# Peptides against a protein of PDB entry 3OIQ: the designs that were tried, part 103

Target 1, 212 residues: chain A of PDB entry 3OIQ
Amino acid sequence: KNRIFVSSSKDFEGYPSKAIVPVQFVALLTSIHLTETKCLLGFSNFERRGDQSQEDQYLIKLKFKDRGSERLARITISLLCQYFDIELPDLDSDSGASPTVILRDIHLERLCFSSCKALYVSKHGNYTLFLEDIKPLDLVSVISTISTKSTNSSKHSSSELISECDLNNSLVDIFNNLIEMNRDEKNRFKFVKLIHYDIELKKFVQDQQKVL

## One batch from the design tools (peptide; made by RFdiffusion4, then SolubleMPNN)

Design b1_p21_5_s3 (from b1_p21_5, 13 letters changed)
Fold by OpenDDE base, seed 3:
Structure b1_p21_5_s3 (fold): chain B 212 residues (1-212), chain A 21 residues (1-21)
Amino acid sequence: as target 1 above (212 residues)
Amino acid sequence: SEKLEKKIKEQEEKEKVVESP
């Protein structure tokens, strides 16, 4: 089955009321919700919706039905947090209480770009997105990819035809949305408040702000 | 806080209808 690239979480409003559709998107990690009974990841592209919630536009469920799926969820969260330098409480504590992790507004401190593969599963017009795969993206690589959008198809590595155009367009859209949020005095998001705000990110944002 | 809790609750209501494959 062909995997569908999703540029907006509004695309799901047009999806079948009873289906299983493999999807992919790129977005910023905004929340982590790990409890004894569930694991959820929130993502956003910060698309302006008329409604007041730009956060958690993509709510992705990790399978959490048995000890094997629970362990896989905890390992997935640990690896993501290690990649993004997110401090977690020890998930392996010998205290027989399963560790609870509730992180919100991650994008206010860190830009955690993630390429996600998920299953859209719907019944009676309601849907859930189940995580199939996640690839964290390096911010320097994201900046480089957006900056180098002038013409050179250098052929290397046939791994799954994600339209490089769709990925790159979504990355640009996310940055444009973040620039608009940064310009809004009422918005909590500011680039200068990011823990990893450096000279490279500063220069990139300044150069993008001149084009917008 | 309240927005995420509302979305989690809305998602839990959706999940009562949609079983994980």
Scores: peptide ipSAE 0.095, ipTM 0.764, DockQ to the pose 0.550
Fold by OpenDDE base, seed 4:
Structure b1_p21_5_s3 (fold): chain B 212 residues (1-212), chain A 21 residues (1-21)
Amino acid sequence: as target 1 above (212 residues)
Amino acid sequence: SEKLEKKIKEQEEKEKVVESP
């Protein structure tokens, strides 16, 4: 089965009430919920959903049913947090209790762009997204990708380019949504409050704000 | 805080119906 690129988590409202569909999306990591019994990742594109919260639009489950899947989930969280410089509470505390990690609103401090592959699994109109693969994206690479696309509007042709175009469109849409959030005085998101806010990101935001 | 917990709980209720392949 071909993997479907998903630009909006609203697309799932039109999905079959009983299906298994491999999907892919790009979004910002917004939350981590790791307990003794569960592992969930929240992601968002920050698309406007009327009065609904823009956080955790994609709630992705990691398999957490046995010691092997639990270990894989914990390693996945550790590696993601290492990649994004997210401080985890010491996972190695000598208290033989498995550490609980509950992080929320990650996007307020760090832009954690992630390309996710998941299985959409539905039954009776309810669905769950199971993580298959996650690739963290470097922010400098995201900025460079968006910046180069604005200059290359002239390459027609080929079916493999659809996935790259879809990825790049979603990255642009996310960034535009963040710019709108940054302009909204009621929104907690501000680029200048990001821990990694640098001259490059500042310049990129200023240049994108002129196009919007 | 409460919104994420509500979404987690709602997702857990959905997951009781949907088995992982």
Scores: peptide ipSAE 0.099, ipTM 0.769, DockQ to the pose 0.586
Fold by OpenDDE base, seed 5:
Structure b1_p21_5_s3 (fold): chain B 212 residues (1-212), chain A 21 residues (1-21)
Amino acid sequence: as target 1 above (212 residues)
Amino acid sequence: SEKLEKKIKEQEEKEKVVESP
């Protein structure tokens, strides 16, 4: 089955009320919710949705049914946090309780670009997104990709027909949305408050702001 | 805080209906 690229989480409103659809999207990691019974990842492209929070537009569930899936979920969270340099709260290992991790508003401190593969599963008009795969994206690589407007149609074989165009468009849209949030005095998001705010990101944002 | 918890609860309610593949 071909994987569908999703540019907006609103696309799911048009999806079948009973289906299993493999999807892919690119978004920023906004939240991590790991408890004893569940693991959820929140992502957003920060599309304007009226007065609704722009966070957690894609709520992705990790399978958490047995010790094997639970371990895989915990390893996935650990690896993502290591990649993005996210400080996990000290997992109080002294209580034989499963460590609880609740991180919110991750995008206020770090731009954690992620390419996610998920299964859209619907029943009776309700849906859940189950994580299949996640690829963290390096911010320098994202900036370079947007800046170079890579016209290199690398003829990657016809089975991964996510157009390099769809990925690039989504990355541009995310940055444009972040620029709008940064301009809004009421919005908590500011580029200068990012822990990794450097001269390269500053220059890139300044150059993108001239095009908007 | 409350918005994420509301979304999580709403998602949990949806998931009671949707079996994980």
Scores: peptide ipSAE 0.095, ipTM 0.766, DockQ to the pose 0.588
Fold by OpenDDE base, seed 1:
Structure b1_p21_5_s3 (fold): chain B 212 residues (1-212), chain A 21 residues (1-21)
Amino acid sequence: as target 1 above (212 residues)
Amino acid sequence: SEKLEKKIKEQEEKEKVVESP
């Protein structure tokens, strides 16, 4: 079955009421919800949806059915947080209570770009997105990818069925949405409040603001 | 806080009907 690239979480409104569809998207990590019984990751493209919350547009569930799947979920969270320099409590504490992690509004402090593979599973018009794979993206690499208007389809490896164009368009759309949020005085998001705000990101944002 | 909790609850209500393959 071909994996579908998803540019908007609105695309799921048109999906079948009973299906299993492999999907892929790129988004910013906005929340982590790890408890004894569940693990959820929130992602957003910050697409404007009228008065709806722009956070957690993609709510992704990790499988949490047995000790093996729970351990895999904890390891996944630890590795993501290590990659993005997110401080977590020790998830391996010998205290027989699994630590609870509830992080929200991650995008206000860190731009955590992630390429996600998920299963859309629907029944009776309700759906859940289950994580299959996640690749964290380096911000310098994201900036470089957007800045290099790729006229070169570099024929790198025939196994990722994503159009390089679909990924690049979604990354541009996310940055454009963040620029609009940064211009809005009512929006809490500001680039200058990011912990990793540097000269490179500053220059990139200033150059993108001239195109919008 | 309430927005995420609402989304989580709405998702949990959907997931009671939808099992992972």
Scores: peptide ipSAE 0.097, ipTM 0.768, DockQ to the pose 0.589

Design b1_p21_5_s4 (from b1_p21_5, 14 letters changed)
Fold by OpenDDE base, seed 4:
Structure b1_p21_5_s4 (fold): chain B 212 residues (1-212), chain A 21 residues (1-21)
Amino acid sequence: as target 1 above (212 residues)
Amino acid sequence: SEKLDKLIEEQEEKEKIVESP
């Protein structure tokens, strides 16, 4: 089955009530929920959904059924947090309890762009997204990718370019949504409050703000 | 399909145990 690129988590409302569909999306990591019994990752594109929360638009489950899958989930979380410089509460607390990690609103401090592959699985109209693969994206690389595409509107119609075009469009849409959030005085998100806010990100945001 | 359905059921059962007050 071909993997479907998903630009909005609203697309799932149109999906079959009983299906298994391989999907992919790009989004910002917004939450991590690791307990003794489950592992969830929240992602968002910050698409406006009326009065609905813009957080955790993509709730992704990691397989967490046995010691092997639990270990893999914990390693996945550790590697993601290392990549994004997310401080985890000390996983090595001498209390032999498996460390619980509950992080929310990660996007308020760090832009954690991630390319996710998941299985959409529905039964009786409810669905779950199971993580298949995750690729963290470097923010400098994301900025560079968006900046370079703005100059090359050469219409080369090949089917393999659709996925790269979709990825880049979604990255632009995320940044546009973040710019709108940054302009909203009621929104907690501000670029200047990001821990990694630098001159490059500042310049990029200022240049994108002139186009919007 | 069956292996995935079983995986889902096992995961949902673990989640219900945690969401049960």
Scores: peptide ipSAE 0.022, ipTM 0.589, DockQ to the pose 0.056
Fold by OpenDDE base, seed 5:
Structure b1_p21_5_s4 (fold): chain B 212 residues (1-212), chain A 21 residues (1-21)
Amino acid sequence: as target 1 above (212 residues)
Amino acid sequence: SEKLDKLIEEQEEKEKIVESP
């Protein structure tokens, strides 16, 4: 079955009421919810949806049904946090309770670009997105990819049905949405408040702002 | 806080419906 690239979580409103559809998207990590019984990852492209919070537009579930799936979820969270330099709250290992991690608004401190593969699973019109794979994206690589819009990616690799164009368009759309949020005085998001805000990101944002 | 909690509850309900045989 071909994997579908998803540019908006609104695309799921048109999806079948009873289906299993492999999907892929690129978005920013916005939340982590790890408890004793569940693991959820929130992602967003910050697409404007009226007065609704732009966070957690893609709520992705990790399987958490047995010790094996639980361990995989915990390792996945640990590796993501390590990759993005996300400080996990001191998992007070001294309380015999399984460590709970609840992080929100991650995008306010760090731009955690992620390419996600998921299964859309629906029944009776309701759906859940199950994580299949996650690839963290390096911000410098994202910036370089957007900046180098080479009119010449004629690499028809006929096996990766996800156009490099779809990925690049989604990355541009995310940055455009972040620029709009940064311009809004009421929005909490500001590029200058990112922990990793450097001269390169500053220059890139300034150059993108001239095109908008 | 409350919005994420509602999204979690909604996803748990969706999952229960989807994972129910």
Scores: peptide ipSAE 0.022, ipTM 0.609, DockQ to the pose 0.858; fails the geometry check
Fold by OpenDDE base, seed 1:
Structure b1_p21_5_s4 (fold): chain B 212 residues (1-212), chain A 21 residues (1-21)
Amino acid sequence: as target 1 above (212 residues)
Amino acid sequence: SEKLDKLIEEQEEKEKIVESP
């Protein structure tokens, strides 16, 4: 079955009440919830949904049913946090309690762009998204990709089922949404409060603000 | 897939047991 690219978490409202659909999306990591019994990753593209919270628009579940899946979930979180420079408590502490990690509002300090592959699974109109694969994206690479207007580079990298256009459009939409949030005085998000806010990101945001 | 149905049920049961005080 072909993997479907998802530009909005609203697309799931049109999905079958009983299905398994391979999906892919690009979003910012907003939350991590690791307990003794579950592992959840929250993602958002910050699409405006009226007065609803823009956080955790994509709630992704990691399999957490046995010691093997629990270990894989912990390793996945450790690798993501290492990549994004997110401090975690030692997940391997010999003190027989599995460490609990609850991080929220990650996007207020760090822009953690991620390409996610998931399974949409529904039974009774409700659904769960199960993580299949995650690729963290480098912010410099994201900025370069948006800044290089897609001249039809027929570089078929034959391994990613995503249209380069779908990826680029989603990255642009996320930045546009962040620019709108940054302009809103009521919104907690501000680019200047990001730990990694540098001259390159500043220049990019200033150039994008002129197009909006 | 019956295998995925069981995975969901086992995980929902684990969550309910922990959310029940």
Scores: peptide ipSAE 0.022, ipTM 0.581, DockQ to the pose 0.056
Fold by OpenDDE base, seed 2:
Order: structure tokens, then C-alpha cells, then sequence
Structure b1_p21_5_s4 (fold): chain B 212 residues (1-212), chain A 21 residues (1-21)
């Protein structure tokens, strides 16, 4: 089955009530929920949804049924947090107690762009997204990609059925939504409050703000 | 399909055991 690129989590409202659909999207990591029994990742494109929270628009489950899957989930969280410079308690503590990690509003401190491959699974009209793969994206690389309108097909991997256009459009939409949130006085999101806010990001945001 | 359905059921059972006070 071909993998479907998803630009909006609203697309799932039109999906079959009983299906298995491989999907892919790009979003910001907004939350991490790791307990003894479950592992969830929240992602968002910050699409306007009326008065609803713009966080966790994509709630992604990691398989957490056995020691092997639990270990894989913990390693996945550790690697993501290491990549994004998110401070975690040591998940490998010799104490035999698996630490609980509950992080929320990650986007208020760090822009954690992620390309996610997931499996949409529906039963009786409810659905769950299961993580298949995650690729963290470097912010400098995201900024450069948007700025250059780089239609330069890097010939790397004839296996990704995703158009470079769909990826780029989603990245632009996320930044546009963040710019709107930054302009809203009621919104907690502000670019200047990001830990990694630098001259490059400042310039990029200022240049994008002139186009909107 | 059946293998995935079992994986979902096993996960849902673990989640229900924790959400049940």
C-alpha cells in the first residue's frame, strides 16, 4: 500500500471506520508521555481549530506491550531528546524503576520538527496512530529548505513516495501558524522565548512575517 | 492484520488496566 502524506490531522475525520493506512506527516513535537504502561508522542502543525488546544493534534502511540517494545520506546524517546537537547532524567537508572516522563508544551521552548511515519488503525470509528518511524529535522535545515524554495531533488531514496512539495508546504504552514501565534498576545508561544532563538531564526521569522 | 489486531488489543488492555482506578 502506498504511504499517504497527511497535511492536516483533520484528514483522519474522512478516513474509513475500519482500516489500516500507512501515513506520513511533518509536525512539531509538543508532548512526550512515557509511563510504566504507555508511551505517547504529541505533535502539532498548529492549525487553527477554533477554541480547541492546538497542541497534540497528532497523538502517536508507541507499541508498549512487552519488554522489547518498552525498551524500543524508551530508546526512541532518549534519542529524540538527545537530538533536540531536551533534558530527561536518566531512563537507564539501575534502580529497576522505569522513570515516568511527562513533558508538555515542548514547542514553547524548542522547535522540534519531526517527519513521522505512522500507521492509522481504525476500529468502530475510533482510530489510533502507531509510530512506525521518526526522523528528527534540524531547524537550520528546515529554515534553509523553506528559504531556498529548493526544488533540488536530492536523489536520496526512490523509496519515499512523498513529494518534496508536500513536505515543504507543511513546513511553511507550520511556520506561518507559529508566526500567527507569536502575533497573538493571548498565545503563550513567542519566538524570543525559544532556548535556541538566534540571529538566523530571528532574521528568518522577520522575513516570513513580511510575506504574511 | 490479525497480528496487528492482537498487538492493539494487548496495548488497549494495558492502557485500560492503568486508566481503571
Amino acid sequence: as target 1 above (212 residues)
Amino acid sequence: SEKLDKLIEEQEEKEKIVESP
Scores: peptide ipSAE 0.023, ipTM 0.585, DockQ to the pose 0.056

Design b1_p21_6_s1 (from b1_p21_6, 11 letters changed)
Fold by OpenDDE base, seed 2:
Structure b1_p21_6_s1 (fold): chain B 212 residues (1-212), chain A 21 residues (1-21)
Amino acid sequence: as target 1 above (212 residues)
Amino acid sequence: SLPKNLNEEELKEIEKKAKLE
């Protein structure tokens, strides 16, 4: 089955009540929920949805049923947090107690762009997204990709025909939504409050703000 | 194109293959 690129989490409202669909999206990591019984990742494109929280528009479940799946989930969280410089309590504490990690509002401190592959699974109209794969994206690379309109056809293997256009459009939409949030005095999101706010990001935001 | 509904057999086969259960 071909993987479907999803530009909006609203697309799932039109999806079948009984299906398994491989999907892919790009979004910002907004939350991490790791407990003894569950592992969830929240992502958002920050699409305006009325008065609802713009966080966790994509709630992605990691399998957490056995020691093998739990270990994989913990490793996944550790590697993501290492990549994004997110401070975690040591998951490897010899104390035998599996640490609980609950992080929210990650986007207020760090822009954690992620390309996610997931399975949409529905049985009775309700759906769950199961993580298949995650690729963290470097912010400098995201900025360069948007700025250059770079159809850099990196000839990566022909098996994942995700339109480079769909990825780029989603990245642009995310930044546009963040710019709108930054302009809103009621919104907690501000670019200047990001830990990694630098001259490059500042310039990029200023240039994008002129187009909006 | 929007995805299609699966029948019960197709769903069980894919669930098994995906190790979702």
Scores: peptide ipSAE 0.095, ipTM 0.782, DockQ to the pose 0.038
Fold by OpenDDE base, seed 5:
Structure b1_p21_6_s1 (fold): chain B 212 residues (1-212), chain A 21 residues (1-21)
Amino acid sequence: as target 1 above (212 residues)
Amino acid sequence: SLPKNLNEEELKEIEKKAKLE
């Protein structure tokens, strides 16, 4: 079954009320919600949606039904946090309570680009996105990919029809949205407040700002 | 092209295969 690349979470408004659709998107990690009963990841491309919060445009559910799925969810969170240098609050192991992690506004401190594969599942008009796979993307690699107009379509096999163009366009759109947020004095997002703000990112943002 | 609605049988088969239940 062909996986659909999703450029906007608004695409789901036109999706069937009773379907299971494999989808893929690229977005920034914005939130982590791990409780005793659920694990959710929030992602955003920061597409403008009126006065609504731009965080958590893609709410992705991890399976959390049994000890095996719970363990997989916890490992997934740990690996993502390790990759992005996200400090997890001390999971106070001493309280026999399952560790609760609630992180919000991750994008204010770190740009956590992620390529997500998910299942869109709808039953009665409402949908849930279930995580199938997640690939964290290195920021230097993202910057290089945008800066080098990769005209080299390496003919990877005809079954991964997610064009390199769709990924690149979405990465550009995310950066453009972040630049707009950075220019807005009312927006909390500022590139200079990122923990990993360096000379390379500064230069890239300055160069992209000249094109907008 | 937008995805099509699945019939009930197709949905159950995919839900079973995806271990969503």
Scores: peptide ipSAE 0.094, ipTM 0.780, DockQ to the pose 0.038
Fold by OpenDDE base, seed 1:
Structure b1_p21_6_s1 (fold): chain B 212 residues (1-212), chain A 21 residues (1-21)
Amino acid sequence: as target 1 above (212 residues)
Amino acid sequence: SLPKNLNEEELKEIEKKAKLE
């Protein structure tokens, strides 16, 4: 079955009430919820949805059924946090208690762009997204990808034809949404409050603001 | 194209293959 690229979490409203669908999206990491019984990752594209919170538009569940899946979830969280320079409590603490990690509003401090593969699973009209794979994206690489109007479809013969256009469009949409949030005085998001706010990101945001 | 509804047998087979149960 072909993997479906998802540009909006609203696409799931039209999805079947009884299905398993492999999906892919790109979004910003907004939350991490690791407890003794579950592991969840929140992602958002910051699409305007009336007065609803723009956080956790994609709530992704990691399998957490046995010691093997729990270990994989912890390793996944550790690797993501290491990549994005997110401080975690020691997950390997000899105290026998699985450390609880609850992070929210990650996007207010760090832009954690992630390409996610997930399974949409519905049984009774409700759905769950299960993580299959996650690739963190480097911000410099994201900026370069948006800035280079890629006329060069390099035919990377990777059997997963993500339309390079779909990825680029979603990245542009995320930045446009962040620019709108940054302009809104009521919105907590501000580019200048990002820990990694540098001259390159500043210049990119200024150039994108002229096109909007 | 929107994905289609699965029948119960197809769903069980995919759930088993995906180790979701």
Scores: peptide ipSAE 0.097, ipTM 0.784, DockQ to the pose 0.037
Fold by OpenDDE base, seed 3:
Structure b1_p21_6_s1 (fold): chain B 212 residues (1-212), chain A 21 residues (1-21)
Amino acid sequence: as target 1 above (212 residues)
Amino acid sequence: SLPKNLNEEELKEIEKKAKLE
């Protein structure tokens, strides 16, 4: 079955009540929830949904049923946190208790762009998204990709079934939403509060703000 | 095109293949 690109988590409202659909999306990592019984990743594109929280619009479940799936979930979280410079509490404490990680509002400190592959699984009108694959995206590469949309497809064969247009449109939409949040005095999100806020990001935001 | 509803047999086969159970 072909994988469907999803630009909004509202697309799932029109999805079948009994289906398994391979999907892909690009979003910011907003939360990590690892306990003894579950592993969840929250993502958002910060699409405006009235007065509803813009966080965790894509709630992705990792399999956590056996020692093998639990190990894979812990490794996945560790690798994501290493890539994004997210400090985890010491997972190696000699107390045989499974490490609990609860991180929220990650986007307030770091822009963790991620390309996700998931399975949409619905039963009786309720759905769950199961993680199949995750690719963290480098912020400098994201900025460069958005800025260079005006010239030359260099034929680097990304054999990835993601339409470059769909990816690029989603990245632009996320930045536009973040710019709107940054302009809103009531919104907690501010670019200047990001730990990695630099001259490049500042310039990019200023240039995008002139077009909006 | 929106995905279609699966019948019970198709769902069980895909769930088994996906190792979701």
Scores: peptide ipSAE 0.093, ipTM 0.780, DockQ to the pose 0.037

Design b1_p21_6_s2 (from b1_p21_6, 10 letters changed)
Fold by OpenDDE base, seed 4:
Structure b1_p21_6_s2 (fold): chain B 212 residues (1-212), chain A 21 residues (1-21)
Amino acid sequence: as target 1 above (212 residues)
Amino acid sequence: SPPKNLNEEELKEIEEEAEKE
């Protein structure tokens, strides 16, 4: 099935009112909402949307209908948080209550780049995005990928339906948006406030800021 | 271009497939 690469969550405004469409996007993880009854992941490219919040532009649902899907969702969240060094509230509370995890504004502390595959499911003009697959992206690998393609306009015609160009363009756009947010004194996002802010990220941001 | 509207049968087939994956 042809998966569509989505560069903006505004693309869904033009999507059919009754459809199921396999989609893929790359974005930063912004929120985690795990309760007893639902699991949601928020993602954003921080695309400017006028006066609208830039957080949770992609709200992705994990299947959470039965004990099997709930377990899979919890494992997915655990593995994702482990990969990004996100501290979860103690899941081991001796109180036999299913732990509730509500994390917001994750991007203020950690850049959690993720490649998501999802199903766009619409009915009567409303849509839901269901997670099919998530690949966490290493920040060093993201920085390296952006840095190397800025120099190589070599037409690698690799015939994958989602061009490496679309992924890279979206990664560049995200970083450009983060640079703009970092320059805005009113914006809470600052690179220097990231827990993982290092010399490599500092240098990369400084070099990208000279091009913008 | 936006994807085409699916008919009700195509929707069901894809829903059933998306529940099996």
Scores: peptide ipSAE 0.024, ipTM 0.673, DockQ to the pose 0.035
Fold by OpenDDE base, seed 2:
Structure b1_p21_6_s2 (fold): chain B 212 residues (1-212), chain A 21 residues (1-21)
Amino acid sequence: as target 1 above (212 residues)
Amino acid sequence: SPPKNLNEEELKEIEEEAEKE
């Protein structure tokens, strides 16, 4: 299947009113909404959209129609949160009640870079994005990739039709947007408030700030 | 290549899934 790389959530405004399109993007995880009836993940590239919240630019649904899909959604959330060191209430509590998880503004505490595969599904001009696959990205690896302009053209099997260029450009754009947010006194985002703020991230941000 | 529309059956199946959520 030809998967389209999406650099902006605005691209969906030009998409067909009735279609199913496999897409992929890279973004920061901004929200998690897990209830008894639905599972949603919010992502953002923090593209400037006027006075609108820059959060949840990509709202991704996980299938939540039966016990199998619900279990898969809960496992997906658990694994993502374990990977990013996000504290969740025990989803496996023997109490038979599935815990509700509502996390917002995740990017204010943690940079959770994620490569997402989704289905764009539209009907009557409305669309939904369904999660097909998610790969969490390590921040050190992201920083290294941006810093080296590393065309590691040699290790990924020819089945990922996504140009390493598109991924790298989107990662750079996200960091540039975060740098702009960090410079804005009105913006709540500050790199120094990240739980994982270290010397490496500090140096990287300082070096990127000289180019902007 | 522009996104190929899935066939009408694949569309219907995913539309029915999208309407249930």
Scores: peptide ipSAE 0.028, ipTM 0.652, DockQ to the pose 0.047
Fold by OpenDDE base, seed 3:
Structure b1_p21_6_s2 (fold): chain B 212 residues (1-212), chain A 21 residues (1-21)
Amino acid sequence: as target 1 above (212 residues)
Amino acid sequence: SPPKNLNEEELKEIEEEAEKE
């Protein structure tokens, strides 16, 4: 099936009321919600939507119906948190209670770029996004990819059906939105408050700010 | 163009595929 690249979560307003559509997007991880009964990941590209919260624009469900799906959801969260240096509360407490993880506003401390594959499932005009696959993206690689857009397709065979143009445009749009949020005195987001704020990110932001 | 509405059989087949993955 042809997977559709999604640049905005507004695209779903034009989607069928009864469909299953394979989609892909790139966004920042904004929230993790793991309980005894559900697993949700929130993502955002920080597209301006008036006075609405820019968080959790893409709310992705992990399957959580049986012990196998619950185990896969917990492993997925653990691996994402390990990759992004997100501290989880000790999942290994000897009390046989399923660990609860509720993280919000992750983007205020860490830029967790993620390429997601999901199923759009709609019924009666409501939809749900189910996670199929997630690829965490390294921030240095994201910065390098945006900065090098001026020279040479080096043919490394990414057999991934993601248009390099669509991915790269979405990464630029996310950074532009973050720069606008950083300039807004009322916005909580500031690059200098990121735990991983370094000289490379500082230079990149300063260079992008001159073009905007 | 946005995808067309799927019929009930197409939805059921894809729900069954989406449950098996």
Scores: peptide ipSAE 0.022, ipTM 0.651, DockQ to the pose 0.037
Fold by OpenDDE base, seed 5:
Structure b1_p21_6_s2 (fold): chain B 212 residues (1-212), chain A 21 residues (1-21)
Amino acid sequence: as target 1 above (212 residues)
Amino acid sequence: SPPKNLNEEELKEIEEEAEKE
């Protein structure tokens, strides 16, 4: 089945009311919601949607129906948090309760770029996105990819029809949206408040700000 | 409006359907 690249979560408004569609997008991780009964990941590209919160534009469900799927979800969260240097609250193992993790506004402290493969599933006009795969993206690699206008379409495999252009355009759009948020005095997002804010990111943001 | 997530029963049916494909 051909996977569809999604540039906006508004694209789902045009999707069939009863369908199963493999999709892919790139976005920033904004929230983690792990409870006893569910695991959700929130992502955003920070596309302006009026006065609505720009977080959690892509709400991705991890399967959480049995001990095997629960374990996979917990491992996925642990690996993502380890990759992005996200401090999980001490999962107080001493309370015989399943560890609950609720993290919000992750983008205020860390830019967690992620390439997600998901299954769009709709019934009766409502939909859910199920996680199929997640690839964390290194920020230095993202910056390099945007800075180097990749003119090298390496024609690798006719089945990954997600053009390098679609990924790059979405990464540029995310950074442009973050620059706009950083310029807005009312917006909580500021690049200088990122834990990993360095000279490289500073220079990149300054150079992108001259193009906007 | 946040996408109305399917209710728990609809989600369960969908999880079963999404495992068969």
Scores: peptide ipSAE 0.025, ipTM 0.633, DockQ to the pose 0.148

